Peptides against a protein of PDB entry 3KDP. Designs and how they scored, part 60

Target 1, 230 residues: chain A of PDB entry 3KDP
Amino acid sequence: PFLIFIIANIPLPLGTVTILCIDLGTDMVPAISLAYEQAESDIMKRQPRNPKTDKLVNEQLISMAYGQIGMIQALGGFFTYFVILAENGFLPIHLLGLRVNWDDRWINDVEDSYGQQWTYEQRKIVEFTCHTPFFVTIVVVQWADLVICKTRRNSVFQQGMKNKILIFGLFEETALAAFLSYCPGMGVALRMYPLKPTWWFCAFPYSLLIFVYDEVRKLIIRRRPGGWVE

## One batch from the design tools (peptide; aimed at target 1 L176 C183)

Design b2_p27_8_s4 (made by RFdiffusion4, then SolubleMPNN; from b2_p27_8, 19 letters changed)
Fold by OpenDDE base, seed 5:
Structure b2_p27_8_s4 (fold): chain B 230 residues (1-230), chain A 27 residues (1-27)
Amino acid sequence: as target 1 above (230 residues)
Amino acid sequence: SPEEVFELARRRLEEVREFGLRAAELA
């Protein structure tokens, strides 16, 4: 997100505080849940195979999976960002290169795609209005990520939701997202303005995409053991 | 334990909140 902000010179889609909330708040419990589940799966399933090669393969698979999921998460966040800005009069094409004028507090007549002039304060309100939905989008997409990461080879439908730590992680992320989105003062303290409940659903297509992607990936792995997807 | 994870998560959230508040004061 931050790299695209710099490269495209668009208004900041995700604030530093929201990034920290993702990294320290939402991602921590999931990471721990995955670590426990991997440990449990390794304890239960490993016949003593060569520990060095299997560890390396697992690390590469995990790294690749997280990288791909992270890209889909970013796409979901940016989709939400562009939808919100478009609803407020800023079409995606108009946002390109707008950052310089957008961030200038002395320019109070930045025009949107429809010729409406926006003050600095109004622009920052819209920008901060994007931070919360972007964060929530990441959380909603992380639901799918957590669910898919629970299963190495089996379909999510085969393993079910037996990991209590994973379920706890899902609830923790959701509770945190709700707290940051709706708690009074978060707009001032964290630059996270209240989110319309409808925006929670904006990420669902991407959550579904991740789920489908992972199921397809796992299906390919099951059909072609030792393939390039591994 | 889930309780330890919850406590850790809570502490991290409090740290993030405090950081956010301090950042807001500096902004």
Scores: peptide ipSAE 0.014, ipTM 0.292, DockQ to the pose 0.275
OpenDDE base, seeds 1, 2, 3, 4: peptide ipSAE 0.014, 0.007, 0.007, 0.000; ipTM 0.287, 0.314, 0.312, 0.202; seed 1 fails the geometry check

## One batch from the design tools (peptide; aimed at target 1 K164 I167 F168 A175)

Design b2_p28_1 (made by RFdiffusion4)
Pose (drawn by RFdiffusion4):
Structure b2_p28_1 (pose): chain A 230 residues (1-230), chain P 28 residues (1-28)
Amino acid sequence: as target 1 above (230 residues)
Amino acid sequence: SSSETFFFLVLASILFVIGFFFLFLHFF
């Protein structure tokens, strides 16, 4: 988001104070939760790891959290900023520029895609309404994430969901977001504004995509263990 | 609306209860 904020001079979809709600808020518990994960094989049957090679974090990993499932999480994140604004007037393209004027506190008279003229606090209360649910489609996608960052070889149907804690992290992570968006206060404190029902289910095809993609990866590997995918 | 706000707050509360149920099952 902060990247395109520079590219398409677009209204900032995800705000800063909004970000210290992901890893400090919703994400904390779900992550702590993996540490409670049983194995995937006789680990005490493999030679010991090797401090020089096969590191904790590596090429093949960053190529996943950043290069892959990372992007698909954003395509879902933007897609609803694109919906929050068009369902409220600003059909996408009439956005490719606004910021310069948009962020102006004096230009209270700005055309949307119909003619309607918005003040400052009038449209910002939509910009923050834009954060508030980018901050969700992010938590919504992190369901499909917290469930495939569960295993690294086994299908979720081979390993199942016996992690009676990780599941808590879900119910928490999600509900925490709702509370962070409906309590009389989170708006005037965090630029968090209540959402309309239709609004939550945006990232859903995307969460389910992240899900399906990861499952198919593992399968390939298990069918071709020396092959390219692994 | 106010009713929708209450609906979502109740629903979120139910989610916590269910979540704590799973957490409880972990301890026993």

Design b2_p28_1_s1 (made by RFdiffusion4, then SolubleMPNN; from b2_p28_1, 20 letters changed)
Fold by OpenDDE base, seed 4:
Structure b2_p28_1_s1 (fold): chain B 230 residues (1-230), chain A 28 residues (1-28)
Amino acid sequence: as target 1 above (230 residues)
Amino acid sequence: SEEERKEALELAEKLLEEGRKLLEEFYN
């Protein structure tokens, strides 16, 4: 998210503290849950032809898959960000290169896509309004990510939801998102303004996308053992 | 800055603890 902010010169969609909350609050519990996850029988029982080469290849493939999932998560967050800004009069194309003027407190006549002038204070309110939905979107997308992390090859429907720690992680992420979204003072402390409940559903298409992506990936792996998609 | 990072981490830890407490209260 921060890299896109720099490259596109758009208003910052997510605060630094919120990013840390994602790293510590949403990624840590899943990592712990994976440590307690039972080994997938079909993968662990297969002996590699060359332990060194096959292990390295497998690690690379896993890293690529997680990287792709991370990109989908970011895309979901930015989608929500752009929707909110568009609803407030700032179309995505107009946001490109706007950062310099947006962050300048001395410029109080920044125009939106429809010619309305926005003061610095008004712009910051809109910016901070985007932070919470972006975070919530990431959390909702991570629901799917957590579920798919349980398996490498088998479908989620085959292995089921046996890891209680993983389930706890899902609730913890949701509770944290609710806390940050609705607790008084979060707008000042974390630059996260309260979120309308309807925005929780904005991320569901991307969660579904992750599920579909992972199931397709796993299907390909099952049909082509030893492929580059593992 | 390193100081800002420490403050942010402390805040994140507090928020996590509060979230966990809320979950515990919900399940108890």
Scores: peptide ipSAE 0.006, ipTM 0.235, DockQ to the pose 0.051
OpenDDE base, seeds 1, 2, 3, 5: peptide ipSAE 0.000, 0.000, 0.000, 0.000; ipTM 0.217, 0.206, 0.199, 0.221

Design b2_p28_1_s2 (made by RFdiffusion4, then SolubleMPNN; from b2_p28_1, 21 letters changed)
Fold by OpenDDE base, seed 2:
Structure b2_p28_1_s2 (fold): chain B 230 residues (1-230), chain A 28 residues (1-28)
Amino acid sequence: as target 1 above (230 residues)
Amino acid sequence: SLEERKRALEEAEELLKKGEELLKEFLE
């Protein structure tokens, strides 16, 4: 999120403290849950591979766990960010390069995509309004990501939800999201304003899309072993 | 009022900066 903020020069979608809460709070238990995940039945049944191939598989698993999940989460968060800003009159293209004027306290006439002028206070309110939904979206997307990362090749329907640690992690991150979103004082402490319940559902289509995509990917991998899709 | 919102925002920003500084100190 921070890298995209710098590169795109857009208003800050998520506060630094909130990012730290994600990194330290929400990702820890899920990461542990993945470490304790039982090996896939198909992997365990495979003959010992060439040590070089096994190293590659491990590197790929690590890359999926830390790289791909993080990217998908960020994309989900940014999706929600852009939706909220678009609903408030700021189209994504208009946000590019806007940070300089956005963060300037002395500029009180920043125009949105429709010519509406926004004071500094109004801009910061809408910015902080994005923080909570961004975080919640990450959590909701993470539900799907954790489920899909449970297995590399098998469908989640085949493997089942047997990992109690994973289930616990899902509840923990959801509870944390609810706490940060609705606990009094979080708006001041973390710049996380209270979230309307409707925003919890903003990420659901995206999570569903990821889930469907991953199931299709896994299906293709099963049908075409050794393909580039692995 | 707009002024009250401005004050609240400024106070919130100051608190956030203090919180970030404290967190930085704690991590270091």
Scores: peptide ipSAE 0.005, ipTM 0.239, DockQ to the pose 0.028
OpenDDE base, seeds 1, 3, 4, 5: peptide ipSAE 0.000, 0.000, 0.006, 0.000; ipTM 0.233, 0.169, 0.227, 0.202; seeds 3, 4, 5 fail the geometry check

Design b2_p28_1_s3 (made by RFdiffusion4, then SolubleMPNN; from b2_p28_1, 21 letters changed)
Fold by OpenDDE base, seed 2:
Structure b2_p28_1_s3 (fold): chain B 230 residues (1-230), chain A 28 residues (1-28)
Amino acid sequence: as target 1 above (230 residues)
Amino acid sequence: SEEERKEVLEKAEELLKKGKEYLKEFLE
């Protein structure tokens, strides 16, 4: 998220403290839960291959999986960010290069896409308004991502939700998101203003899309083993 | 009021700065 902020010169979509909360608070328990997940039935049925090659392939698969998940999460967050800013009059194209003026305390007449002038305080309010839903969107997307990551080849419906630790992780993430979103003082402490409950649903179509996409991907992998889709 | 909002934002920035410092110290 921070790299995109720098490259695009857009207003900061997610605070650094919030990023740390994601990395340390939300990702750890799910990652641990995946480590304790039972081996897939299809993996267990495979004959051991060359140990050196298999280790390298496994490391590559893990790195790709984490990279893809992180990218999907970021895309979901940025989508929510752009929706909120667009709703407040800032179209995505207008945000490009706006950071310099956005962060300048002495400029109180930054125009939105419709010519409305925004004071520094108003801009910071809308920026901080984006932080909470960005975070919540990541958490909601993580629900799907964690379920996806539980299996490599098998459908979620085939493997089932047997890992109680995974379920606990999902609830923990949700509880953390609720705490950060609605606890008094979080707006001041973490620049996370209270989130309207309706914004929790903004990520649901995206999570569903990811889920469907992954199920289709897995179906293709099952039908065409060794394909590029794996 | 705009003044109240400004005061809250300034306090928020200060708290955030302190929070970052504490986090940095904790992670070191």
Scores: peptide ipSAE 0.007, ipTM 0.202, DockQ to the pose 0.030
OpenDDE base, seeds 1, 3, 4, 5: peptide ipSAE 0.000, 0.000, 0.000, 0.000; ipTM 0.198, 0.229, 0.160, 0.205; seeds 1, 4 fail the geometry check

Design b2_p28_1_s4 (made by RFdiffusion4, then SolubleMPNN; from b2_p28_1, 21 letters changed)
Fold by OpenDDE base, seed 2:
Structure b2_p28_1_s4 (fold): chain B 230 residues (1-230), chain A 28 residues (1-28)
Amino acid sequence: as target 1 above (230 residues)
Amino acid sequence: SEEERLEVLKEAEKLLEEGKKLLEEFYQ
């Protein structure tokens, strides 16, 4: 998220503290839960033919999986960010390069895509309004991602949700999201303004899309073992 | 290996605890 902020020079969609909350508070428990998940029977039955290559492949697969999950989460968050800003008059194209003027306290006439002038305080309110939905979107996307990551080859429907730790992790991250979103003082402490309940649903289509995509991917892998889609 | 997985898990648990402490310190 921070890298995209720097590269695109857009207003900061997610505060540093919120990023830390994601990295330390939401991602870790699910990751631990996945580490406790028993390897799929197909993986366990594969005798390592070449221990060195198989180890390297496994490390690469793990790294790719985590990288892909993080990328998908970020995309979901940024989608929500752009939707909120667009609803407030800032189209995505207009946000490109706007950071310098956005963060300048002395500029109180930053124009949106429709020519409306925004004071510094108004801009910061909108920015902070984006932080909570961005975080919540990541959490909601993580629901799908965690379910996806539970299985490498098998469908979620085939393996089921047997990992109690995973389920606990999902509840924990959801509870954390609710706490950060609705607890009094979070707007001041974490710059996370209260979230309208409707915004919780903004990530659902995206989560569903990811879920469907992964099930299709897994189906293709099952039909074409050894393909590049793995 | 199972041993390596356990070591990674232990490290993750350690990081989690450190993260919790950091959050606790932040909320004080």
Scores: peptide ipSAE 0.000, ipTM 0.204, DockQ to the pose 0.022
OpenDDE base, seeds 1, 3, 4, 5: peptide ipSAE 0.000, 0.000, 0.000, 0.000; ipTM 0.209, 0.187, 0.195, 0.186; seeds 1, 3, 5 fail the geometry check

Design b2_p28_2 (made by RFdiffusion4)
Pose (drawn by RFdiffusion4):
Structure b2_p28_2 (pose): chain A 230 residues (1-230), chain P 28 residues (1-28)
Amino acid sequence: as target 1 above (230 residues)
Amino acid sequence: VEDSLLVFGVVFFLVAVALIVYSFLSSL
């Protein structure tokens, strides 16, 4: 988001104070939760790891959290900022520029895509209404994430969901977001504004995509263990 | 303890759903 904020001079979809709500808020518990994960094989049947090679974090990993499941998480994140604004007037393209004027506190008279003229706090209350649910489609996609960052070889149907804590992290992570958006306060404190029902289910095809993509990966590997995918 | 934590989580989530439903009906 902060990247395109520079590219398409677009209204900032995801705000800073909004970001310290992912890893400090919703994300904390769900992550702590993997540490409670049983194995995937006789680990005490493999030679010891090797401090020089096979590191904790590596090429093949960053090529995933950033290069892959990372992007699919954003395509879902933007897609609802694109919806929050068009369902409220600003049909996408009439956005490719606004910021310069948009962020102006004096230009209270700005055309949308119909003619309607918005003040400052009038449209910002939508910009923050834009954060509030980017901050969700992010938590929504992290369901499909927290469930495939569960295993690294086994299908979720081979390993199942016996992690009676990771599941808590879900119920928490999600509900925490709702509370962070409906309590009389989170708006005037965090730029968090209540959402309309239709609004939550945005990232859903995306969460389910991230899900399906990861499952198919693992399968390939298990079918071709030396092959390219692994 | 793990089952109790799940129950707590479910209850917490249902409270959040109820709050969303309440907020929506209040907006109508």

Design b2_p28_2_s1 (made by RFdiffusion4, then SolubleMPNN; from b2_p28_2, 21 letters changed)
Fold by OpenDDE base, seed 5:
Structure b2_p28_2_s1 (fold): chain B 230 residues (1-230), chain A 28 residues (1-28)
Amino acid sequence: as target 1 above (230 residues)
Amino acid sequence: EEDELLEKAKKLYQEALELMRKYAEERL
């Protein structure tokens, strides 16, 4: 998120609070869930293959999968960000290079894509309105990530959602997202303004994309054991 | 202002985590 923010010079899509909530809340439970599931799956299936080479391959596979999933998560967050700004009159093309004027407290006449002038306060309200949906988008996309991480080779449809830690992670992330989005005072305390329930659905295409991506990846791994995808 | 917001956020997050843990312990 920050790299795109710097490169595109757009208004900040993700606040410090949302970053903390992602790092401490949404990433921690998945990491713990994955650590337990890897331990459980490794205990059940490892006939003694060469422990050093299998560990390295596994770490590389996990790192690549997380990198790709993280990219899809970021794309989902930015999509939601651009939709909200477009709904408020700022088309994506107009946001390019706007950051300098956007963050300037002395400029109260920043024009949107339709020629409407926005005060600094109005712009900051719109910016902070994007923080919660971006966070929620990450959470909704992480539902897919948590579910797909349960299985390395098997389809999610075959193994099901029997892991209590996974179910807890899904519940925790959803509850945290709902709390931050709808609890009174979060807008003032955390600069996370309330989210319309409809915005939760903006992330679903990206969650589906992650599911499809992972199922295709697993299908390729099953059909071509030892290929460049492993 | 950012540091004060960060401290408030950390505190609220810790409280939320504790509430979620309690809720999970009651249901699990």
Scores: peptide ipSAE 0.013, ipTM 0.271, DockQ to the pose 0.053
OpenDDE base, seeds 1, 2, 3, 4: peptide ipSAE 0.000, 0.000, 0.000, 0.000; ipTM 0.293, 0.251, 0.288, 0.233

Design b2_p28_2_s2 (made by RFdiffusion4, then SolubleMPNN; from b2_p28_2, 24 letters changed)
Fold by OpenDDE base, seed 5:
Structure b2_p28_2_s2 (fold): chain B 230 residues (1-230), chain A 28 residues (1-28)
Amino acid sequence: as target 1 above (230 residues)
Amino acid sequence: DLEELLEKAKKLLEEALKLMKEHAEKEK
C-alpha cells in the first residue's frame, strides 16, 4: 500500500497504525496457527526423493503462492479504497497525482471529479474514512487466505477446519476489526472512522477469488504432480 | 508457549497503539 501511495501519488489508503494492527494483531495469531497445523497426509507420506533440492523448490513455490495471495489481498483493499473515494466524488483517475495537493494543509480548494472544492479537513476525513474499510477488507480477505493455507494439495473442503487455533485467530482478527471500526474515539486516536456494515461485504468477491485461485492451483497440482504451479 | 506468544503480541500491539496515539495527538 505504501509503495503504491508513493508511485501513484494517490492519497494514503492505509495508515501506519492500521498496518501495525494487521502485522501484530491480525497476522501473528493466524501465522502461529499455521505453524501448528497438522501436515496433510500426502505431505507426511511422501518422503522427498532429494531432501535438499526438493525442500528448496517447495519453499520457493510456497513463497510464490503467498505472494500471489498477498497481491489479491492488496487489490481487494485498493478496490474498497477507490469505491469509497468514488462515492465521495473522487474517481480513480482523478486521484492519480493528487497526493501533493491532497496533503497540503494550505490548499483548501482541491477539486473532486465533479468540480466540488474540498478543504484540507474535509479531504482528511475522506482519507481516514478509507482507512477502516481498507483494514476490514484485508481482514475479510485474510479469512480466505488462512483457510486455504490449511492445505497445500487437498481441497480445503476435504481437510476441514480442524485447527482450533486458526479458528481462534479468525475470531480474534474479526473482533479486532470490529473494535477498531466501531469503538468511539478510534477516528481521532487511530484515524479510523466508523465503517458502514455494508463495507464488510465489499471484500467478499476477493475472498471468493482467493478460494477459486487456491482450488484451481491445488487441482493443477493434483493432476500434474511436480509442475511449476506447486 | 502459544499463550505466552499471544500475550507478548498483545503487549506489543498495545504499546504500538499507544505510541501511535501519542504521535497522532502531537500532530493535531
Scores: peptide ipSAE 0.015, ipTM 0.314, DockQ to the pose 0.052
OpenDDE base, seeds 1, 2, 3, 4: peptide ipSAE 0.000, 0.000, 0.006, 0.000; ipTM 0.272, 0.249, 0.244, 0.203; seed 3 fails the geometry check

Design b2_p28_2_s3 (made by RFdiffusion4, then SolubleMPNN; from b2_p28_2, 22 letters changed)
Fold by OpenDDE base, seed 4:
Formats: structure tokens, C-alpha cells, sequence
Structure b2_p28_2_s3 (fold): chain B 230 residues (1-230), chain A 28 residues (1-28)
């Protein structure tokens, strides 16, 4: 999904790799929880896998997580990024091809969508302002992602929330997001500036979208077993 | 078994945090 930034040649936060590392790190506990989740009734009817030879998480569940849902997650992050830049005067269309000039420290007259000139330092402040909201958006979207990935065909309401490790992971991700967002020094250490509390809610529509998408997907699977959606 | 898995998860979480800190320092 980050290939979009490269293809579009838009300004990319320098801390994106760090954000991804944080994101992957926070996913470790939830991923373990999925390995030991109470299997769905249809999964339990299949041949038991050997944990020593097979992946800890079902490959089909992994493919859903990193494929379809991963794209929705990325869209949520990109949306938040574009909203923040637009709020600071950079409309999405204007960002196309701007990356080269954006990252050049010797160019101090980069214009926004309204003709305002931005120094390198000012641009970097805006860029770093995007880091924290981007990460928080990912975390909030992951709440939905992690909850749905434990099931294949059954609704989340049918499977329930019995995995204590998953619940722990969700709380720890949230706590880490809060720490990174509001702890002094994170702007220097991780290039993550403090976040307005209102931005936590920016990702909620995407979390809801993931839930709706997954429930619809599961409904289709139940109605059409063996379909391409499975 | 759940307690053991929870403890393993906590250890992995701590390792992940250390890794993130390392990557953060490398990007300074």
C-alpha cells in the first residue's frame, strides 16, 4: 500500500519506516492471540494442523489480514494523512509530484494550494505532524482487523471475545499509541509530534467499514460456499 | 496454558518495544 506514495511521488513522512516497525511490533501480541484463538466451528472440523510444521496462524486468515483488510487499513492512514495536509493548505492534487521539492532542504519557497510559501523547516513540521495521526489511525483500524481475523465464516457476534491475549493486545496497542502521541520527547526521538485528541476519532469510520465489510463477506460466504470471496 | 501464552505475549511485546527503540535510534 505504501507503494502509492512512491508511484504518486507525494511527500512521504520520513518516519514511515519507524511507524511501520511500531505497527508490526504492536501486532505481535495480537498475532499470537490469533494462533491460540478458539477455532471457528468449520475450522475445527478440518484436519488439525501441526504447530511445529505449519504456520501458527492459518494461511487463509493471514491472506485476509494482509490482503483485503490491509488495503482498507492503508486507505485509512492515507485519508488521515491527506486530511492533515489539506488542513495545512496542501490539497491532495497539489501533492502529486511534490516529494522531490518537499524533501530538498535548499528549497524554501514550496507553495501550497493557496500560494503560500513554505520553508523546509515549516514543511518538516507539517510532515512530522502527520506521523502520529497516521500511526493512531493504523492502531484504531487494527482494532477491527484483529477482531475479525479470528473468524472465517462466523460473525464476530457468534464467535465472541474470549481470547484474553487479544484483549490484552488491543489495550497495549492503545496505550502505546497514547504514549507515543503525548509523551514529551517523541517529536525528537520518533519524529512524532503530539496529537489532538479529536484525531483519534478520525479512524473510527474506517474501523466500522472493516467490520461491515467483513460481516458482509462472511454473509456471502455462508450463502455461497466455495465462492471466490472465501 | 492461557497464562503461559499471556506471559509469552508480554515478552514478545517487550522485545518488540526494544526493537522499535533500536530502529528509532538508527533513524536519528
Amino acid sequence: as target 1 above (230 residues)
Amino acid sequence: MEEELLEEGKKLYEEALKLMEKYAKEQE
Scores: peptide ipSAE 0.013, ipTM 0.279, DockQ to the pose 0.072
OpenDDE base, seeds 1, 2, 3, 5: peptide ipSAE 0.000, 0.000, 0.000, 0.000; ipTM 0.264, 0.237, 0.244, 0.255; seed 5 fails the geometry check

Design b2_p28_2_s4 (made by RFdiffusion4, then SolubleMPNN; from b2_p28_2, 24 letters changed)
Fold by OpenDDE base, seed 1:
Structure b2_p28_2_s4 (fold): chain B 230 residues (1-230), chain A 28 residues (1-28)
Amino acid sequence: as target 1 above (230 residues)
Amino acid sequence: EDEKKLEEGKKKLKEALELMEKYAKEKE
């Protein structure tokens, strides 16, 4: 997200505080939950034929999978960001290069795509309005990520959700997202303004995409054992 | 212990959902 922000020179879609909330708040409990799930999954039970080479290959495959999932997460976040800004009159194309004027406190007449002028304060409100949905989008996409990480080969439908700790992690993450999104004062304290509940659904297509991607990947692995997608 | 954690998670989720519903009603 931050790299795209720099490259595209768009208004900041995700504040530093929000990033910290993701890293410290939402990722820790799920990561712990996954540690328990992985111990029970086929991932840890597979004895490598050659511990050195097979471990390296597995680490590379894991890294690629996480990289791809991370890209889908970022796309989901940016989608939500662009939808919100578009709803407020800023089309994606108009946002390109707008950051300089957007962040200038002395410019109080920044025009949107429809010629509406926005004061600095109004722009910052809409910017901060994007922080919460972006965060929530990441959380919703992480649901799929956590679920798919249960096993490398089996479908989620085959393996089921047996790890109670993982389920707890999902609920905790969701609760934190809701707290940050709806608790009074979060707009001032964390620059996370309240989110309409309907915006939670903006992430669902991307969550579904990750889920489908992983199911297809697993299906390929099952049909072609020893393939590079494993 | 795992059952306790699950129940705590369910409670938190319920509270979060109630908060979301409350917010939705206030914005209608």
Scores: peptide ipSAE 0.000, ipTM 0.198, DockQ to the pose 0.818
OpenDDE base, seeds 2, 3, 4, 5: peptide ipSAE 0.000, 0.000, 0.000, 0.000; ipTM 0.204, 0.194, 0.195, 0.199; seed 3 fails the geometry check

Design b2_p28_3 (made by RFdiffusion4)
Pose (drawn by RFdiffusion4):
Structure b2_p28_3 (pose): chain A 230 residues (1-230), chain P 28 residues (1-28)
Amino acid sequence: as target 1 above (230 residues)
Amino acid sequence: VEDVLLSVGVVFFVVALVLIVYWFLSSL
């Protein structure tokens, strides 16, 4: 978001104070939760790892959390900023520029895509209404994430969901977000504004995509263990 | 302890849903 905020001079979809709600808020518990994960094989049947090669974090990993499942998380994140604004007037394209004027505190008279003229606090209360659910489609996608960052070889149907704690992380992560958006306060404290029902289910096809994509990966590997995918 | 923690999580989530329903009905 902060990247395109420079590219398409677009209204900032995801705010800063909004970000320290992901890894400090919703994400903390779900991540702590993997540490409780049983194995995928007789680990004490493999030669010991090798400090020089096969590192903790590596090419093949960053090529995933950043190059892959990372992007699909954003395409879902933007897609609802694009919905929050058009369902409220600003049909996408009439956005490719606004910021310069948009962020102006004096230009209280700005055309949308119909003619309606918005003040400052009037449209910002929508910009922050834009954060509030980007901050969701992010938590929503992290369901499909927290469930494939669970295993690295086994289908979720081979390993199942016996992690009676990771599941808590879900119920928490999600509900925490709702509370962070409906309590009388989070608006005037965090730029968090209540959401309309239709609003939450945005990232859903995306969460389910990130889910299906990862499952198919693992399968390939297990069918071709020396092959390219692995 | 793990079943109790999960039950607490379910209850917490249900409370969140009730809050959302309550806010939606109040907005009507």

Design b2_p28_3_s1 (made by RFdiffusion4, then SolubleMPNN; from b2_p28_3, 22 letters changed)
Fold by OpenDDE base, seed 5:
Structure b2_p28_3_s1 (fold): chain B 230 residues (1-230), chain A 28 residues (1-28)
Amino acid sequence: as target 1 above (230 residues)
Amino acid sequence: SLEELLRKGKELLEKALELMKKYAELQE
């Protein structure tokens, strides 16, 4: 998100506080849960032909898959960001290159896509209005991500939700998201303004996309063992 | 232990959030 902020010169979609909440609050418990996840039956039964080379290749392929999921996650966040700004009069095309004027407190006549002028304070309110939904979007997408990470080759429906720590992690991140989104004073303290409940569902298509992606990937792996998609 | 790690993580998060709150107040 920060790189896109710099490259596209758009208003900041995600604040530092929200990033910290993701890294330390949201991702920690799930990451630990994954470390203690039971190995798939096929992983335990399948001995590598060459332990040195096969391990390295497998680690690279898994890393690529996680990278792709992360990309989908980021897209979900940006989708939410653009929708909110569009609802406030800033179309995506208009946001390109707007950062310089947007962040300048001395410019109080920045125009939206419809010619309405926005003061610095008004712009910052809109920007901070995006922080919470972006964070929540990440959390919602992570539900799917964490669930699919329980397995490497088998369908999540076959493996089931056996890891109670993972379930706890999902609950914890959701509770944190709700707290940060609706607790009074979070707008001022953390620059996370209250979120409309409907925004919790904004990321659902992307969560579904992640599920579909992973199921298709796993299906390909099962049909074509040793393929590049693995 | 896992519980200890979770506790430490929570404490770290709380400290980080507190720091960020202070920083946000200074930037306002």
Scores: peptide ipSAE 0.014, ipTM 0.320, DockQ to the pose 0.053
OpenDDE base, seeds 1, 2, 3, 4: peptide ipSAE 0.009, 0.012, 0.005, 0.000; ipTM 0.286, 0.322, 0.241, 0.209; seed 2 fails the geometry check

